Peptides against a protein of PDB entry 5FRP. Designs and how they scored, part 2

Target 1, 225 residues: chain A of PDB entry 5FRP
Amino acid sequence: VEWTESIPQIIATREDISKELNQALAKTFIDSDPRVRRTSVMIFNKVPVTEIWKNITNKAIYTSLLHLAREKHKEVRELCINTMAKFYSNSLNEIERTYQNKEIWEIIDTIPSTLYNLYYINDLNINEQVDSVIFEYLLPFEPDNDKRVHRLLTVLSHFDKKAFTSFFAFNARQIKISFAISKYIDFSKFLNNQESMSSSQGPIVMNKYNQTLQWLASGLSDSTK

## One batch from the design tools (peptide; made by RFdiffusion4, then SolubleMPNN)

Design b1_p8_2_s2 (from b1_p8_2, 3 letters changed)
Fold by OpenDDE base, seed 4:
Structure b1_p8_2_s2 (fold): chain B 225 residues (1-225), chain A 8 residues (1-8)
Amino acid sequence: as target 1 above (225 residues)
Amino acid sequence: EKVITLEV
């Protein structure tokens, strides 16, 4: 009997603690110190997705997380981009849509648009990172056709107009890259053959090979910057 | 100070 009487107080205390914790956590995402912001983002990487959804109920935390994808501090931004993409993927895989979590899902469902909109910053490093997280987390390889299509539809269903434009541009670029890689391979095979190199086409193919390499390299970020 | 964000 005494145990049952303590349950309402425990629940009330946990709710209050949870609310206070959420309020405190929300402030850390907008802290002026990038180290604090970094630590806050890392919570989403260290804690299982199911526990995040259970314990982080303040929508302002999620909106603030998404906002950090555009922050000036490179390390925090890069961490945030990877974190939010991974969190999105894990959420789709592990979290059911319920009435209770609807408001959080409304925010999480904007992650794809948030990421695709980063292409408008026109930064090569950001572009490369966004490319990477798209392939790793947003639209990963999935052998099951139904699951793959469902994922694609889920991603696209919450796109804004800008995200759609970026999506089409991304896909067009990927086709071009794929073609260039194919040509690179063909030219490499040709150049590895002595008879082919001694032919009248040898210098022509060498030139095309160099142009292809230059084009491929021009799309890469400087890893030293 | 508000976190300064890059323009999109």
Scores: peptide ipSAE 0.150, ipTM 0.834, DockQ to the pose 0.099
Fold by OpenDDE base, seed 5:
Structure b1_p8_2_s2 (fold): chain B 225 residues (1-225), chain A 8 residues (1-8)
Amino acid sequence: as target 1 above (225 residues)
Amino acid sequence: EKVITLEV
């Protein structure tokens, strides 16, 4: 743990990290201690993306990072999912594609597929987190149409078949959620009107309101679990 | 021990 905690500072202070250090770092991502794995993932959060690309040249580190998205240890997994999504976004924004970094890009370009594949675990907490990182990092709000389309095409261009299927399912779900929220708002407005509540439609709308809430809630993770 | 991961 202590050794791994020193790595961000080393990367920040050294122009080049030795092959041996890269190899040692690669081992920390697969360490049996979740604290070591967590600390290893945190390197990608603490060190600027440009410095990561410059100094972390061992492909095994990146592949291991992606693997940790499926980590059973919740804290490590959650950290990894956020980290890899952010790292992907930062890489797209800040790292030029060159011949020298092509092999690393081949790994990084699989991050979207890796994340979308997490939906197949069928865990509500994971699903919620993946939803969040998609909106925050993978497909962020972009008012420029050309940039938005370019980002979308970049994300999709390296999808596997499962990721494409998940992508379509995700989008379909978002439309349904949006519609349900709209209904929830309409029902809430109706129920807040005393005259409307006293009408013959009052009980009917109350029932629909409750059904809508139940449907919305069923798609949410239990924060208490 | 191998890091145990969730199946997808």
Scores: peptide ipSAE 0.157, ipTM 0.838, DockQ to the pose 0.099
Fold by OpenDDE base, seed 2:
Structure b1_p8_2_s2 (fold): chain B 225 residues (1-225), chain A 8 residues (1-8)
Amino acid sequence: as target 1 above (225 residues)
Amino acid sequence: EKVITLEV
């Protein structure tokens, strides 16, 4: 653990990280101690993306990072999912594609597929986290249409078949959620009017309101568990 | 021990 904690400082101060250091770092991502794995993932959060690309050249580190997205240890998994999504976004924004870094890009370009494939685990907490990182890092709000389309095409260009299926399912769910929210607002306005509530439609709208709330709530993970 | 992962 202590050795791994020193790595961010080494990366920040040294222009050339030895092959041996890269090999040693690669081993920490597959260590049996979850604290070691966690510390290893945190390197990607503590070091600027440009310095990571410059100094971490061992492919096994990147492949191991992506593998930890499926880690059974909840804390390590959650950290990894956020870290890899952020790293993907930062890489797209700050790292030029060159002949020298093409092999690392081949791995990084699979991050969107890796994340969308997590929906097949069928876990509500994982689903919620994947939803969050999609909106924050993969497909963030972008007012420029050309940039938004380019980003979307970049994300889709390396999808596997399962990721495409999850992508379409996600979009269909978002439309349904949007519709449900609109209905919730309409029902809330109706129920806030005393004359409307006293009408024959009052009880009917109240029931629909409750059903809409239950449906919206069922899509959220229990924050207490 | 090998890191145990969830099935996708």
Scores: peptide ipSAE 0.143, ipTM 0.832, DockQ to the pose 0.098
Fold by OpenDDE base, seed 3:
Structure b1_p8_2_s2 (fold): chain B 225 residues (1-225), chain A 8 residues (1-8)
Amino acid sequence: as target 1 above (225 residues)
Amino acid sequence: EKVITLEV
């Protein structure tokens, strides 16, 4: 743990990280102690993306990072999912594609597919986290149409068949959620009107309101789990 | 000990 905690400072101060250091770092991602694995993932959060790409040249480190997205240990997994999504976004924004970094990009370009494949675990907590990182890091709101389309095409260009299937399912769910929220708003407005509430439609709308709320709530994980 | 991963 202590050794791994020193790595961010070393990366920041040294231009040339030795092959040996990269090999040692690669081992920490597969350490039996979840604290060591966690600390290793945190390197990607503490070190600027440009410095990571410059100094972490062992592709096994990136492969191991992606593998931790399926980690059984919840804390490590959750950290890894957020970290890899953010790292992907930062890499797209700040790292140019060169001949020298091609092999690393081949791994990093699979991050979207890796994340979308997590939906097949069928865990509500994982699903919510994947939903969150998609909107925050993978496909964020972008007002520039060309940039938005280019980003979308970049994300999709490395999808496997399973990732495409989950992508379409995700989008279909988002449309349904949006529609349900719209209905919730309309029903809320209706119920806040005393005249409408006293009408024959009052009880009917109240029932629909409750059903809509229940449906929306069922899509959310229990924060206590 | 290998890191235990969830099945996809």
Scores: peptide ipSAE 0.142, ipTM 0.833, DockQ to the pose 0.099

Design b1_p8_2_s3 (from b1_p8_2 with V2K F4I)
Fold by OpenDDE base, seed 1:
Structure b1_p8_2_s3 (fold): chain B 225 residues (1-225), chain A 8 residues (1-8)
Amino acid sequence: as target 1 above (225 residues)
Amino acid sequence: EKEITLEV
């Protein structure tokens, strides 16, 4: 009979420990030291998604993670952007929506909007990173049409107005890039043909080739910066 | 809540 009375205290103690740990962890995301913030973000990369959802129950931690996408410290920001995108994808794949985790899902479902809103910063490095994580984690290649559509609808279902605008701009840019790449290939084939190069069109195509390359390059960040 | 905003 005495052991049964101790069980609620043990459960309460474990919840208290979990709460304290969550509170302590929440503080690390807003620490003044970027190394501490970095380490905190890395938890989401080192711990399996299922264990994160199980043990990190303080919504403030997830909110703080999302805020670090606009971190002034470059390394922390870059890590955060990759981490949150990956975490979103893993969560969609591995975590069921339940009543208990609803509040966390409400935050996680805003990750796509958070990422697409980074395009408004108009930074080439950020843009490239966001492009990368969109293709890798948000809207990955999926051969199954139903799964692909479902994923797309999931991503879009929580967009704010700015994210939608950014999404359309992104897609328009991708179409333009695709067209430019196609032209680059065509011009390259033309220029590799000696007979074509000796024609009256040779110099014209060379000029268009150079313009196409310049346009494609202008959208790339300087890897040396 | 210290908004660590990138002033860009």
Scores: peptide ipSAE 0.016, ipTM 0.619, DockQ to the pose 0.108
Fold by OpenDDE base, seed 4:
Structure b1_p8_2_s3 (fold): chain B 225 residues (1-225), chain A 8 residues (1-8)
Amino acid sequence: as target 1 above (225 residues)
Amino acid sequence: EKEITLEV
């Protein structure tokens, strides 16, 4: 009987410890040292999503995580972009929407907009990373049509106006890339045929092939920078 | 507070 009387005190103590921990953690996301910020982001990548949602209850932590997507420090920014996209996907798959977690979900639901808004920075490295996390985490390949549509609707349902504009631009670019790749393949096949190369079309196709390659290459970031 | 955001 005596242990039952200690439960409220234990719960209160755990809540206090949890609150203090959350307050301390919130400060680390805005620390001047990028190593501290990096370590803070890594928590979201190392700890299971269910445990994050259970133990990180301060909304300021999630807001601060999203803010680091525009971090000046390249490594922290890149880590944050990957981490928040993955965390979003895992949350959608594993976390139920409840009354208690509603305020956190309101923040997490803005992750797609946060990511799509990064295209306005007009940085090729950021663009490539955002492209990657969209295909890997936001809108992954899903063979189940209902799940795929539901995911798409979920992603779009919280878009701001700028995110929608970026979304349409992204899709238009993907269509163009797909077409260019298809043409690259066709031209490559043509150029691999000796009879075709000796024809009057040979030089024309060679020029188109080169133009296609240049166009495809112009969209790639310099991996050496 | 050092602004940690990228200037867009």
Scores: peptide ipSAE 0.016, ipTM 0.634, DockQ to the pose 0.097
Fold by OpenDDE base, seed 3:
Structure b1_p8_2_s3 (fold): chain B 225 residues (1-225), chain A 8 residues (1-8)
Amino acid sequence: as target 1 above (225 residues)
Amino acid sequence: EKEITLEV
């Protein structure tokens, strides 16, 4: 743990990280202690993306990072999912594609597919986290149409068949959620009107309101777990 | 490589 905690400072101060250091770092991602794995993932959060790409040249580190998205330890998994999504976004924004970094990009370009494939686990907590990182890092709100389309095409260009299926399912769910929220608003407005509530439609709308709330709530994980 | 898989 202590050794791994020193790595961010070393990366920040040294222009050339030895092959040996990369090999040692690669081992920490597969350590039996979840604290060591966690600390290793945190390197990607503490070190600027440009410095990561410059100094971390061992492909096994990037591959191991991606594998931790399916690790059994909840905290490490959650950290990994957020970290890889952010790292992907930062890499797209700040790292040019060159001949020298091609092999690392081949791994990094699989991050979107890796994340979308997590939906097949059918875990509500994982689903919510994947939803979150999609909106925050993979497909963020972008007012520039050309940039938005380019990002979308980039994300999709490396999808496997399963990732595409998850992508379409995600989008379909978002449309349904949007519709449900719209209905919730409409029903709320109706129920706040005394005349409307006293009408024959009052009980009907109240029932629909409750159903809409239940549907919206059923898609949310228990924040206490 | 020790596979640390999600057991659900």
Scores: peptide ipSAE 0.009, ipTM 0.614, DockQ to the pose 0.104
Fold by OpenDDE base, seed 2:
Structure b1_p8_2_s3 (fold): chain B 225 residues (1-225), chain A 8 residues (1-8)
Amino acid sequence: as target 1 above (225 residues)
Amino acid sequence: EKEITLEV
């Protein structure tokens, strides 16, 4: 743990990390102690993306990072999912594709597919987290249409078949959620109108309102678990 | 080296 905690400082101060250090770091991502794995993931959050790309050249580190997205240890997994999504976004924004970094990009370009494949685990907590990182890092709100389309094409260009299926399912779910929210608003407005509530439709709309709320709530994970 | 237990 202590050794791994020193790595961010080493990366920040050295222009070139030795092959041996990269190999040692790669081992920390697969360490049996979840604290070591957590600390290893945190390197990607503490070190600027440009310095990571410059100094971490061992492919096994990046591959291992991606594998931690499916790790059973909740804290490490959650940290990894956020970290890899952010790292992907930062890499797209700050790292040019060169001949020298091509092999690392081949791994990094699979991050979107890796994330979308997490939906097949069918865990509500994982789903919520993946939803969050998609909107925050993978497909952020971009007012420029050309930039938005380019980002979308980049994200999709390395999808496997399962990721594509998941992508379409995600989008379909978002449409359903949007519709449900719109109905919730409409029903709320109706219920706030005394004349409308006194009408024959009052009880019907109240029932639909409750059903809509239940449906929206059922898609949310228990924050206490 | 203990393999990390992945979620299935």
Scores: peptide ipSAE 0.016, ipTM 0.623, DockQ to the pose 0.063

Design b1_p8_2_s4 (from b1_p8_2, 4 letters changed)
Fold by OpenDDE base, seed 5:
Structure b1_p8_2_s4 (fold): chain B 225 residues (1-225), chain A 8 residues (1-8)
Amino acid sequence: as target 1 above (225 residues)
Amino acid sequence: DKEIKLEV
């Protein structure tokens, strides 16, 4: 733990991290102690993305990071999912694709697929977290259409078959949720009007409102509905 | 490596 905690400072101060340090760091990602694994993941959050790419050259570190997305230890897993999504976004924004870093990019480009594949676990907490990181880091709100399309194409270009299926299922769910939210808003406006509530439609709209709420509550908890 | 086994 203590050694791993020193790594961010070392990476920040040294241009060339020794092969030995990279090998030692790779071992920390597979350590039996969840605290060690957690600390290892935190390196990607504490160190600037440019410095990570410069100094972390061992492919096993990146592959191990991605593997921790399926970690049984909840805290490590949750941290890993957020970390890898953010790291992916930062890498796309700040790291140029070169011949020298091609092999690392081949790993990093699989982050979206890795994340979308987590939906198959069918865990509510994982689903919610993946939803969050998609909107925050993978496919962020971008007003520039060209940038938005380019990001989308980049994300999709490295999907495996399962990730594509998950992506389409996710989008279908989002459309349904959006529709339900729109109806919720309409019903809420209706129910907030006293004249409308006293009308013959009042009870009908109240029923639809309750059904919509129930659906939203259940749908937010179930990625498969 | 304690992976969350996908309950297949």
Scores: peptide ipSAE 0.025, ipTM 0.711, DockQ to the pose 0.100
Fold by OpenDDE base, seed 1:
Structure b1_p8_2_s4 (fold): chain B 225 residues (1-225), chain A 8 residues (1-8)
Amino acid sequence: as target 1 above (225 residues)
Amino acid sequence: DKEIKLEV
């Protein structure tokens, strides 16, 4: 009889500890010290996604993670962008949607919009990072057509209007980049041919080659800054 | 098109 009375207290104590831990963790995401915020973000990288979903039940933590994508501190922001994109992908792959985790999923489902909305900051470094995480985590290469389409539909299903606009702009830019790369290759092949370079077209193609390179480079951040 | 600023 005595052991049955102890079980509810143990469960209650564990829930209380979990709640307190979640409350304490939530505070670290809004700490004034960027090192503390960084450490908090790193939890999502160090702990398996299944354990995160199990143990981090305070929705404010996930909301705070998403807010750090617009953090003024560069290192924290960059870490957050990578972390949230990876976490989104891992969650889609490993976490089932249940009644209990619905509120967390409502937040996690906004990660794609949060990321695509970063393009409106008009920062080249941020743009490059967002490009990278889109290809790596949000819309990764998938040879299976059904899986690829399902992922795409999942990503788009929670877009806000601005994210859709950004998505279309992104795709349009990718087409332009692809075309420019194709031209770069063609021009490079032409310039590698001595007979072609000695022709009347030689100087013209050289000029177009340089213009293409300049255009491609203009979309890249300065690695020295 | 409201430019999104970094949060401080």
Scores: peptide ipSAE 0.030, ipTM 0.757, DockQ to the pose 0.168; fails the geometry check
Fold by OpenDDE base, seed 3:
Structure b1_p8_2_s4 (fold): chain B 225 residues (1-225), chain A 8 residues (1-8)
Amino acid sequence: as target 1 above (225 residues)
Amino acid sequence: DKEIKLEV
């Protein structure tokens, strides 16, 4: 743990991280202690993306990072999912594709598929986290249409068949959520009007309001669990 | 304690 905690500072200060250091770091990602694995993932959060790409040249490190997305240890998994999504976004924004880094890009380009494939686990907590990182890092709001389309095409260009299916399901769900929120707002406005509540429609709208709330709530993980 | 179904 202590050794791994020192790595961010070493990467930041040294231009030439030795092959040996990369090999040692690769081992920490598969360590039996979840604390070691966690600390290893944190390197990708603490070190600038440009320095990571420059100094971490061992493919096994990147592959191991992606594997931790399915880690049994909840904390490590959650950290990994956030980390890899952010790292993907930062890489797209800051790292040019070269002949030298092609092999690493081949791994990094699979991050979107890796994340979208997590929906097949059918875990509400994982689903919520994947939803979050999609909006924050993979497909963020971009006012520039060309940039937005280019990002979308980049994300989709490396999808496997399962990821595409998940992508469409996700989008369909988002549309449904949006519609439900719109209904919630409309029903809330109606219920706040005394004349409307006293009408024959009052009880009907109240019922629909409750159903809409229940539907919206059912899609959310219990934050207490 | 939801067992993440690791695709073995």
Scores: peptide ipSAE 0.027, ipTM 0.740, DockQ to the pose 0.062
Fold by OpenDDE base, seed 4:
Structure b1_p8_2_s4 (fold): chain B 225 residues (1-225), chain A 8 residues (1-8)
Amino acid sequence: as target 1 above (225 residues)
Amino acid sequence: DKEIKLEV
């Protein structure tokens, strides 16, 4: 009987501890040391999504996480972009929308817009990373049509105007890349045939092959920088 | 060091 009477106090104490922890964690995301910021971001990668939603209740933490997508420190930024995309996907898959978590979902639902807005920075490394996380986490391969459509609608439903513009530009670019790859394959097959190479079309196809390669390569970031 | 222009 005495144990039951202590439960409300224990819950209250846990809430207080949780509040203090959340306040302390919120400060780490804005710390001047990039190592501290990095460690804070890593929490979202190491802790199961269900536990994060349960224990991290301070909105400022999630807002700060999203802000780090534009971090000056390259390593922190890159980690943050991957982390928030993965966290978004995991949240959609594992976390139900309730009245209690509505305010956190309002922030999390802006992750796709936040990511698509990074294209306006016009940095090749950032662009490649955003491309990667879109395919891996935001709009992953899903064989179930209903699930795939639902995911797409969810992603788009919270876009700002800039994100929509980036989305359309991204899709247009992907179509162009796909076409270029297809042509690269065709030209490669042609050039591998001796009879074809000896034809009047040989030099023409070789030129087109080189142009296609140059175009494809120009869109790639320098891995050495 | 490509300065990420933070659009303020």
Scores: peptide ipSAE 0.027, ipTM 0.737, DockQ to the pose 0.062

Design b1_p8_3_s1 (from b1_p8_3, 3 letters changed)
Fold by OpenDDE base, seed 2:
Structure b1_p8_3_s1 (fold): chain B 225 residues (1-225), chain A 8 residues (1-8)
Amino acid sequence: as target 1 above (225 residues)
Amino acid sequence: LPEIVLEV
């Protein structure tokens, strides 16, 4: 009898501790020190996704995580973008949608839109990072066609109008890059043939090769900055 | 497209 009377008090104490911890954690995401914000984001990388969903129930934490994707501090922003993309993918793979977690899923389901909206910043380093996380976490290579289509539909189902526009622009850019790479390969093969280079087309193909390289390079961030 | 300014 006495142990049963202690259970509500233990549950209440654990719930209170959990609430206080969540409130304390929510404050760390908006801390003025970038090191504190970085440490907060790293929790999502160090703790298993199942334990995060179980123990982090304050919506403000997830909203604040998404907000850090647009932070001025480069290191925190870059960490946040990778972290939120990975967390989205892990959540889709490991977390069931329930009535109890619905409100957190409403936030997590906006991660794809949040990421695709970063292309409007028009920053080459951000664009490269968003490209990377799309292929690694949002729309990974999946050999099963049904799983791949289901993932795509899930990603698109919560897009805002700007994210859709960004998605189509991204896909159009990928087609252009693929075509430019194919041309680069063809021109490289031509230029490696001495007979072809001695032809009247040699100088013309060399010019097209250089233009193709310049175009491909212009889409890359400066690795020295 | 309106440039999204990075937030401080």
Scores: peptide ipSAE 0.029, ipTM 0.748, DockQ to the pose 0.157
Fold by OpenDDE base, seed 4:
Structure b1_p8_3_s1 (fold): chain B 225 residues (1-225), chain A 8 residues (1-8)
Amino acid sequence: as target 1 above (225 residues)
Amino acid sequence: LPEIVLEV
């Protein structure tokens, strides 16, 4: 009989602890120290997605996480971009949409737009990272056609106008890169053939090979910066 | 593309 009377107090205490913890955690995402912000982002990488959704109920935490994708501190920004993309993918795979979690899903569903809008910063390092997380987490390879189409429709269904424009620009760039890689391979095969190199086309193909390499390299960030 | 300045 006495254990039943303790349950409401335990539930109330857990709700209060949960609320206080959520309020404390929300402050850490906006802390002036990048190390504190980094540690806060790492919670989303260390804790299973199901436990995050269960225990992090303050919508301001999720909004603040998304905002860190545009922060000045490079390491925190890069960590945030990877974290939010992975968290989005894991959430789509593991979290059911319910009435209770609707407000959190309204924020999480904006992650694709948030990521595609980073292309407007016009930073090569950010562009490469966004390219990577799109292929790894947002639109991963999926052999099941229905699952792949459903994922694509889910991603696109919450795009703003700018994200759509960025999406089309991204796809157009990927086609150009694919074509350039194909030409790089063709030119490499030609240049590896002695008879072809001794032909009148040899110098012409060598020039095109170099131009193709320069074009491909110009789209890469300097990993040393 | 319009330059989105990183929010400081």
Scores: peptide ipSAE 0.031, ipTM 0.756, DockQ to the pose 0.150
Fold by OpenDDE base, seed 1:
Structure b1_p8_3_s1 (fold): chain B 225 residues (1-225), chain A 8 residues (1-8)
Amino acid sequence: as target 1 above (225 residues)
Amino acid sequence: LPEIVLEV
């Protein structure tokens, strides 16, 4: 009899501890110290995705994580962008959609839109990072056609209008970059041929090579800044 | 594209 009466108190205490922990954790994402915010983001990198979904039930934590992608503090922002992209990919791979986790999924499903909306900041460093996490986590190289299509449809299904615009602009930019790289290779091959360089086309191709390099470089962030 | 200001 006494053992059965202690079980509800233990369950209630664990739920209270979980609630208090979630409330305490939610505060750390909005802490004035960027080191505290960084540590909070790192939880999503250090703890398995399945354990995050079990233990972090306060939706405000996930909303706060997504908000840090637009933080002024560069290191926290950069960590957040990588973390949320990875967490999205891991969640799609490992977490089932249930009635109980629906509200959290509604937030997590906005991660792709949140990331594609960062292109509107028009910052080269942010753009490069978003490009990187798209290829690594959002739309990874997948040889299986069904998995690749399913992932693409999942990512697109929760886009806002701005994210769609950014997606199309991104794809158009990738085509242009691919073309420029192809031309860079062609020009490099031409310039490596002495007979071609001695021709009337030599100086013309050299100029086009330099223009192609300048165009490719202009899309890269200055690593010195 | 409209510039999105980084939120504080």
Scores: peptide ipSAE 0.031, ipTM 0.760, DockQ to the pose 0.157
Fold by OpenDDE base, seed 5:
Structure b1_p8_3_s1 (fold): chain B 225 residues (1-225), chain A 8 residues (1-8)
Amino acid sequence: as target 1 above (225 residues)
Amino acid sequence: LPEIVLEV
């Protein structure tokens, strides 16, 4: 009988411990040491999504995670971008929308906007990373048309105006890149043919090839920087 | 569109 009376107190103590833990964790996301911030982001990679949603109830943690996408510290930023994109995808796949988790979903549903808004930084490294996580996590390959469309609509349904503009600009860029790659292939085939290279068109195609390469390269980050 | 600056 006495043991049963202690259960509510233990539950209350666990809630208090959970609250304190959440408050402590929230502080680590805003710590001045980038190693602490990195470690905090890694929680979202190491802990199953279901356990995160269960145990991380402080909204400030999720908000702080999203803010780290704009951090100057490259390693933390890059980790954060990958982490939030993956967490978004895992949440969509594994977490049911309930009344109790609605407030956290309101934050998580902004991850696509947060990511698409990073294109306005005009950093090639960030752009490449955002491109990668879009195709890996936000809009993954899905052979089922209904699932693919549903995912797309889910991603778009919480876009801000800037994210929509960025989305359209991204898609337009992808079309241009695809066209440039096609031209690169055609020019490469031409230049690999000795008869074609000896023709009057040889120098003209070589110039177009070089221009195409320069254009393609200008859209890529310098891995040496 | 105004450039988004990275936070410190």
Scores: peptide ipSAE 0.031, ipTM 0.757, DockQ to the pose 0.160

